Peptides against a protein of PDB entry 3QIS. Designs and how they scored, part 11

Target 1, 334 residues: chain A of PDB entry 3QIS
Amino acid sequence: PSLELSRREFVFENVKFRQLQKEKFQISNNGQVPCHFSFIPKLNDSQYCKPWLRAEPFEGYLEPNETVDISLDVYVSKDSVTILNSGEDKIEDILVLHLDRGKDYFLTISGNYLPSCFGTSLEALCRMKRPIREVPVTKLIDLEEDSFLEKEKSLLQMVPLDEGASERPLQVPKEIWLLVDHLFKYACHQEDLFQTPGMQEELQQIIDCLDTSIPETIPGSNHSVAEALLIFLEALPEPVICYELYQRCLDSAYDPRICRQVISQLPRCHRNVFRYLMAFLRELLKFSEYNSVNANMIATLFTSLLLRPPPNLMARQTPSDRQRAIQFLLGFLL

## One batch from the design tools (peptide; made by RFdiffusion4, then SolubleMPNN)

Design b1_p8_6_s1 (from b1_p8_6, 3 letters changed)
Fold by OpenDDE base, seed 5:
Structure b1_p8_6_s1 (fold): chain B 334 residues (1-334), chain A 8 residues (1-8)
Amino acid sequence: as target 1 above (334 residues)
Amino acid sequence: STYDKLMS
């Protein structure tokens, strides 16, 4: 069996969070026998490609002189955004197109990623006084390392070394400040807030706006700004309630005093974000007659974002654990 | 700010 490929090198320029890019190529059976093709993992890989890449179709049959178009889709989800923001991963891969009883064909994927405030840690964002696209990549790495060390020091109750003229961190990320400021000013009377989805084009504009500027006003509908807040919280590498406190939140869910003590043990930035969001959501609930928002709906929605199970426990979350997590959050909304 | 209003 033999294949002819129209292209073997693919470049994806200016890849962004949640923005789909597509490149296409053609494969042709120039042999005299039917062939089966498939994308296969490399020797040490579990998957044929990185999580941000997909081939469609990834396998198939070709008769003699048959031709098929293959799409290479690049999409950075919440699952890949953090490792791309840090530069730990890059828009580079090698695909192996295997032909049954034939040869391997290598495809080279390359490109560049544009960092996002989405998928960046709360600690790093509290140190970023400028939009993330104005921050050199080297400085992003330093800010993430410093943020990890500050989180660990905070959890260990180590007194921060009063290291010198370092600019004081923000109390909350400017991105969360801007999203909540907009929603508080303009969305408290918005019917079906957090129930109606935003527009995908407006969501992309909001993400690009927060990554590149410090706007006076966020673009788009109140629904798109509300969904952008949900996407931001979902994309956090560490949830607003740190994984280390997850079980203690469930265990305390019916004791409001213990719940407040657990929240007091969060790192300063996480604790400030949690309190700010709860204060905003309590304000939003005062307008329930106008916005159709109730405490049970808000608790159910935000619990999955703010109080995520650790990755090792996700597959084991019981309906009882979910109800305890909701009850924990309700104690801050009522 | 909205932050100061909500956190006061």
Scores: peptide ipSAE 0.498, ipTM 0.960, DockQ to the pose 0.930
Fold by OpenDDE base, seed 2:
Structure b1_p8_6_s1 (fold): chain B 334 residues (1-334), chain A 8 residues (1-8)
Amino acid sequence: as target 1 above (334 residues)
Amino acid sequence: STYDKLMS
């Protein structure tokens, strides 16, 4: 069996969070026998491609002189955004197109990723006074490392970190500030807020806006801005309530005094974001007659975002744990 | 700011 490939080198320029890119190529059976093709893992890989890449179709049969179009789809989800922001991963891969009883064909994937404030830590974002696209990649790495070290110090040492000669961190990320400021100003009377989905095009505009600028107003509908806040919280490498406090939140869920003590032990940026979000959501609940938003809906929605189980416990979350997590948030909304 | 109002 033999294949002819129309292209073997693919470049994905300016890859962004949640922005699908597609490159297509053709494979043709230039042999005299039917052939089966498949993308196969390399010797040390479990998958034929990195998590942000997909081939469609990834396997198939070709009759003699048959041609099929293959789409290479690049999509950075919440699962890949953090490792691409840090430069731990890159828009580079090698695909192995295997032909049954034939030879392997290698496809080279390359490109560049544009960092996002989505999937960046709250600690790093509190140190970024400018849009993330204005920050040199080398400085992003330093900010993430410094943010990790400062988080660990804040958890280990109940001592106020001596704000040395470094620029004072923001109280909350500017991105969270902008999202909540917009929603507070314009969305308190919005019917079905957090219940109606946003528009995908508007979500992309909001993400690009937050990555590249500090706007006076966020573009898009109130629904798109509300969904962008949810996407931001979901994409955080660590939830607003740090994984280390997850179990303590569940254990305290029915004691409002202990709940407040647990939140007081969060790193400064996480604690400020939590309090700011809860204050906003309590304000939003005053307009329930207009926006159809209630405390149970909000607590249920935000619990999965703010109070995620640690990755090692995610598969073991009980209905009781979920109810405790909701109850924990309800104690800040009521 | 909205932040100052909500965090007051």
Scores: peptide ipSAE 0.498, ipTM 0.961, DockQ to the pose 0.929
Fold by OpenDDE base, seed 3:
Structure b1_p8_6_s1 (fold): chain B 334 residues (1-334), chain A 8 residues (1-8)
Amino acid sequence: as target 1 above (334 residues)
Amino acid sequence: STYDKLMS
């Protein structure tokens, strides 16, 4: 068996969060026998490709002289954005197209990724006074490492934040400040806020705007700005309520005093973001006659974003744990 | 700011 491939090298320039790119190539059976093809894992890999890459179709049969188009799709989701922002992963891969009883064909994937404020830690973003696209990648790595070390020191109740020469962190990320400022000013009377989806084109414009500028006004509809806030919270590498406090939130869910004490133990940036979001959502609930937003809907929606189970507990979340998590947030909305 | 209004 043998295949002819129209192309073996693929370059994906300027890959961005949530922006699909596609490259296509043809495979042809130039042999005299039917062929089965499949993309196979490399040695020590569990998958044939990285999480941000897909081949379609990834397997199939070719009769003699048959040709099939294969699409290589690059899409950076919430699951890949953090490792690409840090430079831990890159837009580089090698695909192995295996032919049954034949040879392997290697495809080279390359390109560049453009960092996003989406998928970046709250601690790092509080240290960024400029748009992320203005920050050198080397400085992003340093800011993430410094942010991790300061978070760990804060959790350990070690040395007070040295009032020393480092620029004071922002109280909240500028991106969260801008999103909530817009929603507070323009969206409190918006019917079906957080219930109606945004437009994909507007979401991309909002993401690009926040990554490249500090706008006076966020572009797009109130629904798109509201969904951009949800996407931002979902894409956080660590949720607004840190994983180490998850169980304590569930255990305290019916004691409003203990709930407030648990929130007081959050790192400064996380605690400020939590309080700011809860204050905004309580304001939004005052306009329920106009926006059709209620506390149960908001608590249910934001619980999955703000109070995520740790990765080791995700597969074991009970309906009781979900209800406790919702009850925990309700104690800040009512 | 909106932040000052909500955090007051």
Scores: peptide ipSAE 0.506, ipTM 0.962, DockQ to the pose 0.931
Fold by OpenDDE base, seed 4:
Structure b1_p8_6_s1 (fold): chain B 334 residues (1-334), chain A 8 residues (1-8)
Amino acid sequence: as target 1 above (334 residues)
Amino acid sequence: STYDKLMS
């Protein structure tokens, strides 16, 4: 059996967080026998492609002289954004299109990724006074490495923050500042805030706006701005409550005094973001008569974002652990 | 700022 492929090289230019790109090609059975095709893992890979790539269909049958269109879909989710921002991964892959009892056909995927403030650490973002797209990629890598080292030093209580560095970090990321400032000013009376989804086009505009500029006003509806905040928090590589404190938050969930002590041990940027979000959410709850927002809904929603189990424990999260996590957050909303 | 107001 043999296939003809209309294209074997694919370039995905300017790949962005949450922006779907599609490239299509045709495969044709120029043989005299039916063919089964499938995308197969390379040697040592578990998957036929990287997490940000998908082929559709990924397998199928072709009769003699049949042609099928295959879509190559590139989509950077929260699961791939961090490794692409750091340059640990790239928009490069090789797909192996296997023909049963036939040959392997190699497809080359290439392109470039545009870094996002979404999926970037709070520590790195606190060091970024300019939009992430204005920061050289080399400096992003350095900022992430430095951010990791400063987090570790902060946790170890080893080094006083050198107050003398001419570039003091921001108290909170400018992106969080802008999102919460908008919501506080314009969304406190918004009915069904955090319950109504935003518009996908507006979400993309908000992301692009935060990645490329420091706007006076965030574009889009209050619902889109609210969802953008949720997406931002979800995409954080390290949640606002660091993984190291997760278990202590659960253990303290019914003691508001211990809960506050646990939060005081967060790295400065994480602690400031947490306090800023809690202050905003408490303000939002004062308008519950207008916005239909209640503490249980907010605690349930934000707990999954702010207090994530460590990756090694995600599969073991019990309903009791979730309830404790919610109770922990409720102690800051009430 | 909103930040100063919320963090006061």
Scores: peptide ipSAE 0.503, ipTM 0.961, DockQ to the pose 0.924

Design b1_p8_6_s2 (from b1_p8_6, 3 letters changed)
Fold by OpenDDE base, seed 1:
Structure b1_p8_6_s2 (fold): chain B 334 residues (1-334), chain A 8 residues (1-8)
Amino acid sequence: as target 1 above (334 residues)
Amino acid sequence: STYDYLMS
């Protein structure tokens, strides 16, 4: 069996968070026998491609002289955004198209990723006074490393933050401030806020706006701005409530005094963001007659974003753990 | 989006 491929090299330029790109190619059975094709893992890989890539179809049968179109889809989700932002991963892969009882065909995937404030740490964003697209990638790496070290120092209560370092970090990321300030100004009376989905095009415009500028106004509907805040919180490499405090939040869920003590132990950036969000959400709840937002809905929605189980516990989260997590957040909304 | 669910 043999295949002819219309193309073997694919370039995905300017890949962005949540923006689908597609490249297509044809495979043709130029042999005299039916053949089965499949994309197969490379040696030591568990999957045939990186998480941000897929082939459709990834397998199939071809009769002699039959041709099939294959789509290569590049999509950076919340699961790939952080490693691409740091440059730990890149828009590069090799696909192995295997022909049963035949040879392997190698496809090269290349391109460039454009960093996003989505999937960047709160600590790095607090040090970032300019849009992320204005920051050199080398400096993003340094900011993440420095952020990790300062977070670790803050958790260990070791050295007072050297207040003498040149530029004081922001109290909260400018991106969170922009989103929340917009919602506070324009969305408090918005019917079905956080219940109606945004428009995908508007979400992309909001992401691009936050990545490239410091706007006076965020583009899009209040629903799109609200969903962008949810996407931002979901895409954080570490949730607003650090994984280290997850179990303590659950254990304290019914004691509002202990809950406040647990929050006081968060890294400065995380603690400030948490308090800022809780202040906003409490303000939003005053307009419940207009926006249909209630404390139980908000607690249920934001708990999954702010108080995520550590990756090792995700598969083991009980209904009781989820209820405790909601109760923890309710103690800050009421 | 439906695609986010398929790629998550």
Scores: peptide ipSAE 0.009, ipTM 0.592, DockQ to the pose 0.022; fails the geometry check
Fold by OpenDDE base, seed 3:
Structure b1_p8_6_s2 (fold): chain B 334 residues (1-334), chain A 8 residues (1-8)
Amino acid sequence: as target 1 above (334 residues)
Amino acid sequence: STYDYLMS
C-alpha cells in the first residue's frame, strides 16, 4: 500500500488563545490495494499530537484511487495556554501518519504563539505594568520564576520582601481591574448578566485588546465583557483561591470567622483579587431587581472558577464538597 | 476610583 500527500509541512503563524486555525491537505491511495491510515503516537507519547492540535479525520479507509481531505486544527484552550505563554511548549509537532502494512509518513507542524494575559499567573500579571505583548518573552520567563519564588516566600512566612529596588507590584492585575471596572460602571443594570453568553467575535476583540493595550473602554457588549472575566478566571494556572487552601475552605465553609482567616493567608495578589471580586459581586447583587442576578447563581458560577479542587482531587469531588465550596463563597456575598 | 470603592 502507498499514499500520496498533497502537503507535509504546515505553518501556523500568530497562533492566539481561543483562535481556531485550520490547514487542510489531501491524501490519496495511489496503490492497487485498499488501505487503512491512522495518526499514531511517537515513541513514548500517549497521543498522536499535542493538546492544541487535532487531525480530522485521524483515521480512515481508502479504496484504490480514493482521496480524503484531512483538516489540521490548531486551537489553544485553557488547557494549553499556560505552557505556551511560558514558552515551555511551542507551536511545533511531528505527526506520524501510519499506513497499515505500509510505511509511515511524517508531517511537520510549526509556527509561533502570541502570549496572552489569559492563562498567565496572578503574580506575573501584578508585575506587568504594560500589556503582555509589549513584554519580551525572556522577561516573561523571569517574571514567572520571580513570581513563583515570591509565592513560596510568602507561604513560608520568610523574610519580608525587601521593599528596596524592584518596582512595586500592582495590587490587582490591570486586566482584572479593567474588566471589573467596566462591569461596575456599565453592567450593574444589565439584565441576565453572567447568564447570557457573549459574542465570540467580541470575546476575541476583548482578549486582543487586553493583550495589546490598556484601553479606556473595553469593546463589546456587557455580556461579552462578563464572559471575558469568566474565561480569564477559568484560564488562571493557579485559581484565585490557591490549591493549598482548598481543603481549609471546605472545612471552614460554615464558620465565617475561619473563612476570613483562610482568605487572609492567601498570597497578596490572590487575596487582593479575591477581595476585589467579592466586593464587585456584592455590589452587583444590590441591583438584583435590574440584572436578575442572585447570590446562589453567582456563588455556584464563581465557586467553580475561584475554588477549584487540586488536580489530584478533581475526580473525587463529592456533592457535599461542592456544596461546602458554594457555602464558603456565599459567606462573602451575603 | 472604582478601585478605591471596591477595596474599601
Scores: peptide ipSAE 0.025, ipTM 0.707, DockQ to the pose 0.816
Fold by OpenDDE base, seed 2:
Order: sequence, then structure tokens, then C-alpha cells
Structure b1_p8_6_s2 (fold): chain B 334 residues (1-334), chain A 8 residues (1-8)
Amino acid sequence: as target 1 above (334 residues)
Amino acid sequence: STYDYLMS
């Protein structure tokens, strides 16, 4: 068996968070026998491709002189965004198209990723006074390393922030401020806020806007801006309530005094973001007659985003743990 | 600012 491939080199330029890109190529059975093709893992890999890449179809049969179009889909989700932002991973892969009882055909995937404020740590974003696309990649790495070290120092209560050498960090990321300030100004009377989905095109515009500028006004509907805030919180590598405090939040869920003490132990940026979001959500609840938002709905929605179980516990979360997590958040909304 | 109001 043999195949002819219309293309073997693929370049995905300017790959962005949540923006689907597609490249297509054709494979043709130029042999005299039916053949089965499949994308196969390389020797040391469990998957035929990186998490941000997909082939469709990834396998199939071709009769003699039959031709099929294969789509290579590049999509950076919350699962790949952080490692691409840091440069730990890149838009580079090699696909092995295997022909049963035939040859292997190698496809080269290359390209560039454009960093996003989505999937970037709160610590790094608090150090960024400019849009992320204005920050050199080398400086992003340094900001992430410095932010990790400052988080650890803050958690260990060891050394006060050395106020001297680096520019004073923002109290909250400008991106969160922009989203929340917009919602506060324009969305308090929005019917079904956080209950109606945004438009995908508007979400992409909002993401691109936050990555490239500091706008006076965020584009899109109130629903799209609200969903962009949810996507931002979901994409955080470390949730607003750090994983280290997850169990303590559950244990304190019915004691409002202990809940406040747990929040006081968050890293400065995380604590500020938490308080800022809770203040916004309490303000939003004053307009419940207009926006149809209630404390139980908001607590249920935001608990999964703000108080995420550590990866090692995610599969073991009980209904009781979920209820405690909701109760913890309710103590800040009521 | 809205920020100052929410953080006060």
C-alpha cells in the first residue's frame, strides 16, 4: 500500500487562546490495494499529538484511487494555555501518519503562540502594567518565576515584600478590573446576567482586547463580558482561592469568622481579587429585581471557579464537599 | 473609581 499526501508541512501563525485554526490536506491511495491509515503515537508518547492539536479524521480506510481530506485543528483551551504562555510548550509537533503494512508519513507542525492574560497567574498579571502582548516573552518567564517566589514567601509569612527594587504590583490584575468595572457600570440591570451565554465572536474580541490594550470600554454584550470573566477565572493556573487553602475553606464553611481568617492567609493578589469579586457580586445582588441574580445561583456558579479542588482531589469531591464550598462562598455574599 | 468604591 502507498499514499500520496498533498502537503506535509503545516504552519499555524499567531495561535491564540480559544481561537480555532484549521489546516487541511488530502491523502490519496495511489496503490492497487485498500489501505487503512491512522495517526499513531511516537515511541515515547501516549498520544498521536499534543493536547492543542487534533486530526479529523484521525483514522480511516481508503479504496484504490480514493481520496480523503484531513483537517488539522489547532485549539488552545484552558488545558494548554498556561504552558504555552510560559513557553514550556510551543506550537511544534510531528505527526506520524501510519499506513497498515505500509510506510510511515511524517507531518511537521510549526507556528507561533501569542501569549494571553487568560491562563496567566494572578501574581504575574499584578506585575504587568501593560497588556501581555506588549511584554517580551523573556520578561514573562521572569515575571512568572518572580511571582512564584513571592507567592511562596507570602504563604510562608517569611519576608515582607521588598518594596525597594521592583515596581509596586497592582492590587488586582488590570484585566479583572476592566471586566468587573464594565459589569458594574453597565450590567447591574442586565436581565439574566451570568445565566445567558455570550457570543463566541464577542468573547474572542474581549480576549484579544484584554491581551492587546487597556480599553476605556470592553466590546460586546454584557453577557459576553460576564462570560469572559468566568472564562478568565476558569483558565487561572492557580484558582483565586489557592489549592493549599481548599480543605480549610470546606472545614470553615459554617463559621463566617474562620472563613474570613482563611481568606486573610491568601497571597496578597489572590486575597485582593477575592475581596474585589465578592464586593462586586454583593453589589450585583442589590439589583436582583432587575438582573434575576440571587445569592444561591451566584454562589453555585462562582464556587466551581474560585474554590476549585486540587487536581489530586478533583475525582473524589463529594456532594457534601460541594455544598460546603457553596456555603463558604455564601458567607461572603450575604 | 469603581475600583475604589468596591475595595473601600
Scores: peptide ipSAE 0.024, ipTM 0.710, DockQ to the pose 0.859
Fold by OpenDDE base, seed 4:
Structure b1_p8_6_s2 (fold): chain B 334 residues (1-334), chain A 8 residues (1-8)
Amino acid sequence: as target 1 above (334 residues)
Amino acid sequence: STYDYLMS
């Protein structure tokens, strides 16, 4: 069996968080026998492609002289955004199109990723006084490494942050401030806030706006701005409540005094973001007559975002653990 | 500011 491929090199320029890109090519059976094709893992890979890439179809059957279109879809989700922001991963892959009893055909995927404030650590964002797209990639790497080291130092209680440095970190990321300040100003009376989905186009505009500028006003509906906040929190590599405190939050869930003590042990940026969000959400709850928002709904929604189980425990989260996590957050909303 | 109000 043999195939002819219309293209073997694919370039995905300016790949962004949550922005789908598609490249298509044709495969043709130029042989005299039917053939089955499939994308196969390379040696030592578990998957035929990286998590941000998909082939559709990834397998199929071709009669002699049959042609099929294959779509290569690049989509950076929350699961890939952090590793692409850090440069740990890149928009580069090699796909192996295997022909049963035939040859392997190699496809080269390349391109560039544009960093996002989504999927960037709270620590790094607190150091970014400018939009992430204005920060040189080299400096992003340094900021992430420094952020890791400072998180560790903060957990170890070793070094007081030198208050004298001209480059004081922000108390909260400007992106969080922009989202929450907008919602506080304009969305407190919004019916079904956090219950109605935003518009995908508006979400993309909000993301691009936060990545490239410090706007006076966030574009889009209140629903889109609210969903953008949820997406931001979900995409954090380390949740607002650090993984190290997860179990202690569950254990303290019914003791409000211990809950406050646990939160006090968060790294400064995480603690500030947590307090800022809780203050906003408590304010939002005062308008429940207008916005249909209640404490149980908010606690349920935000618990999954703010108090994520560590990756090693994610598969083992019980309904009891979820209820404890919700109860923990309720103690800050009431 | 809204920021000062929420952080106070």
Scores: peptide ipSAE 0.025, ipTM 0.713, DockQ to the pose 0.791

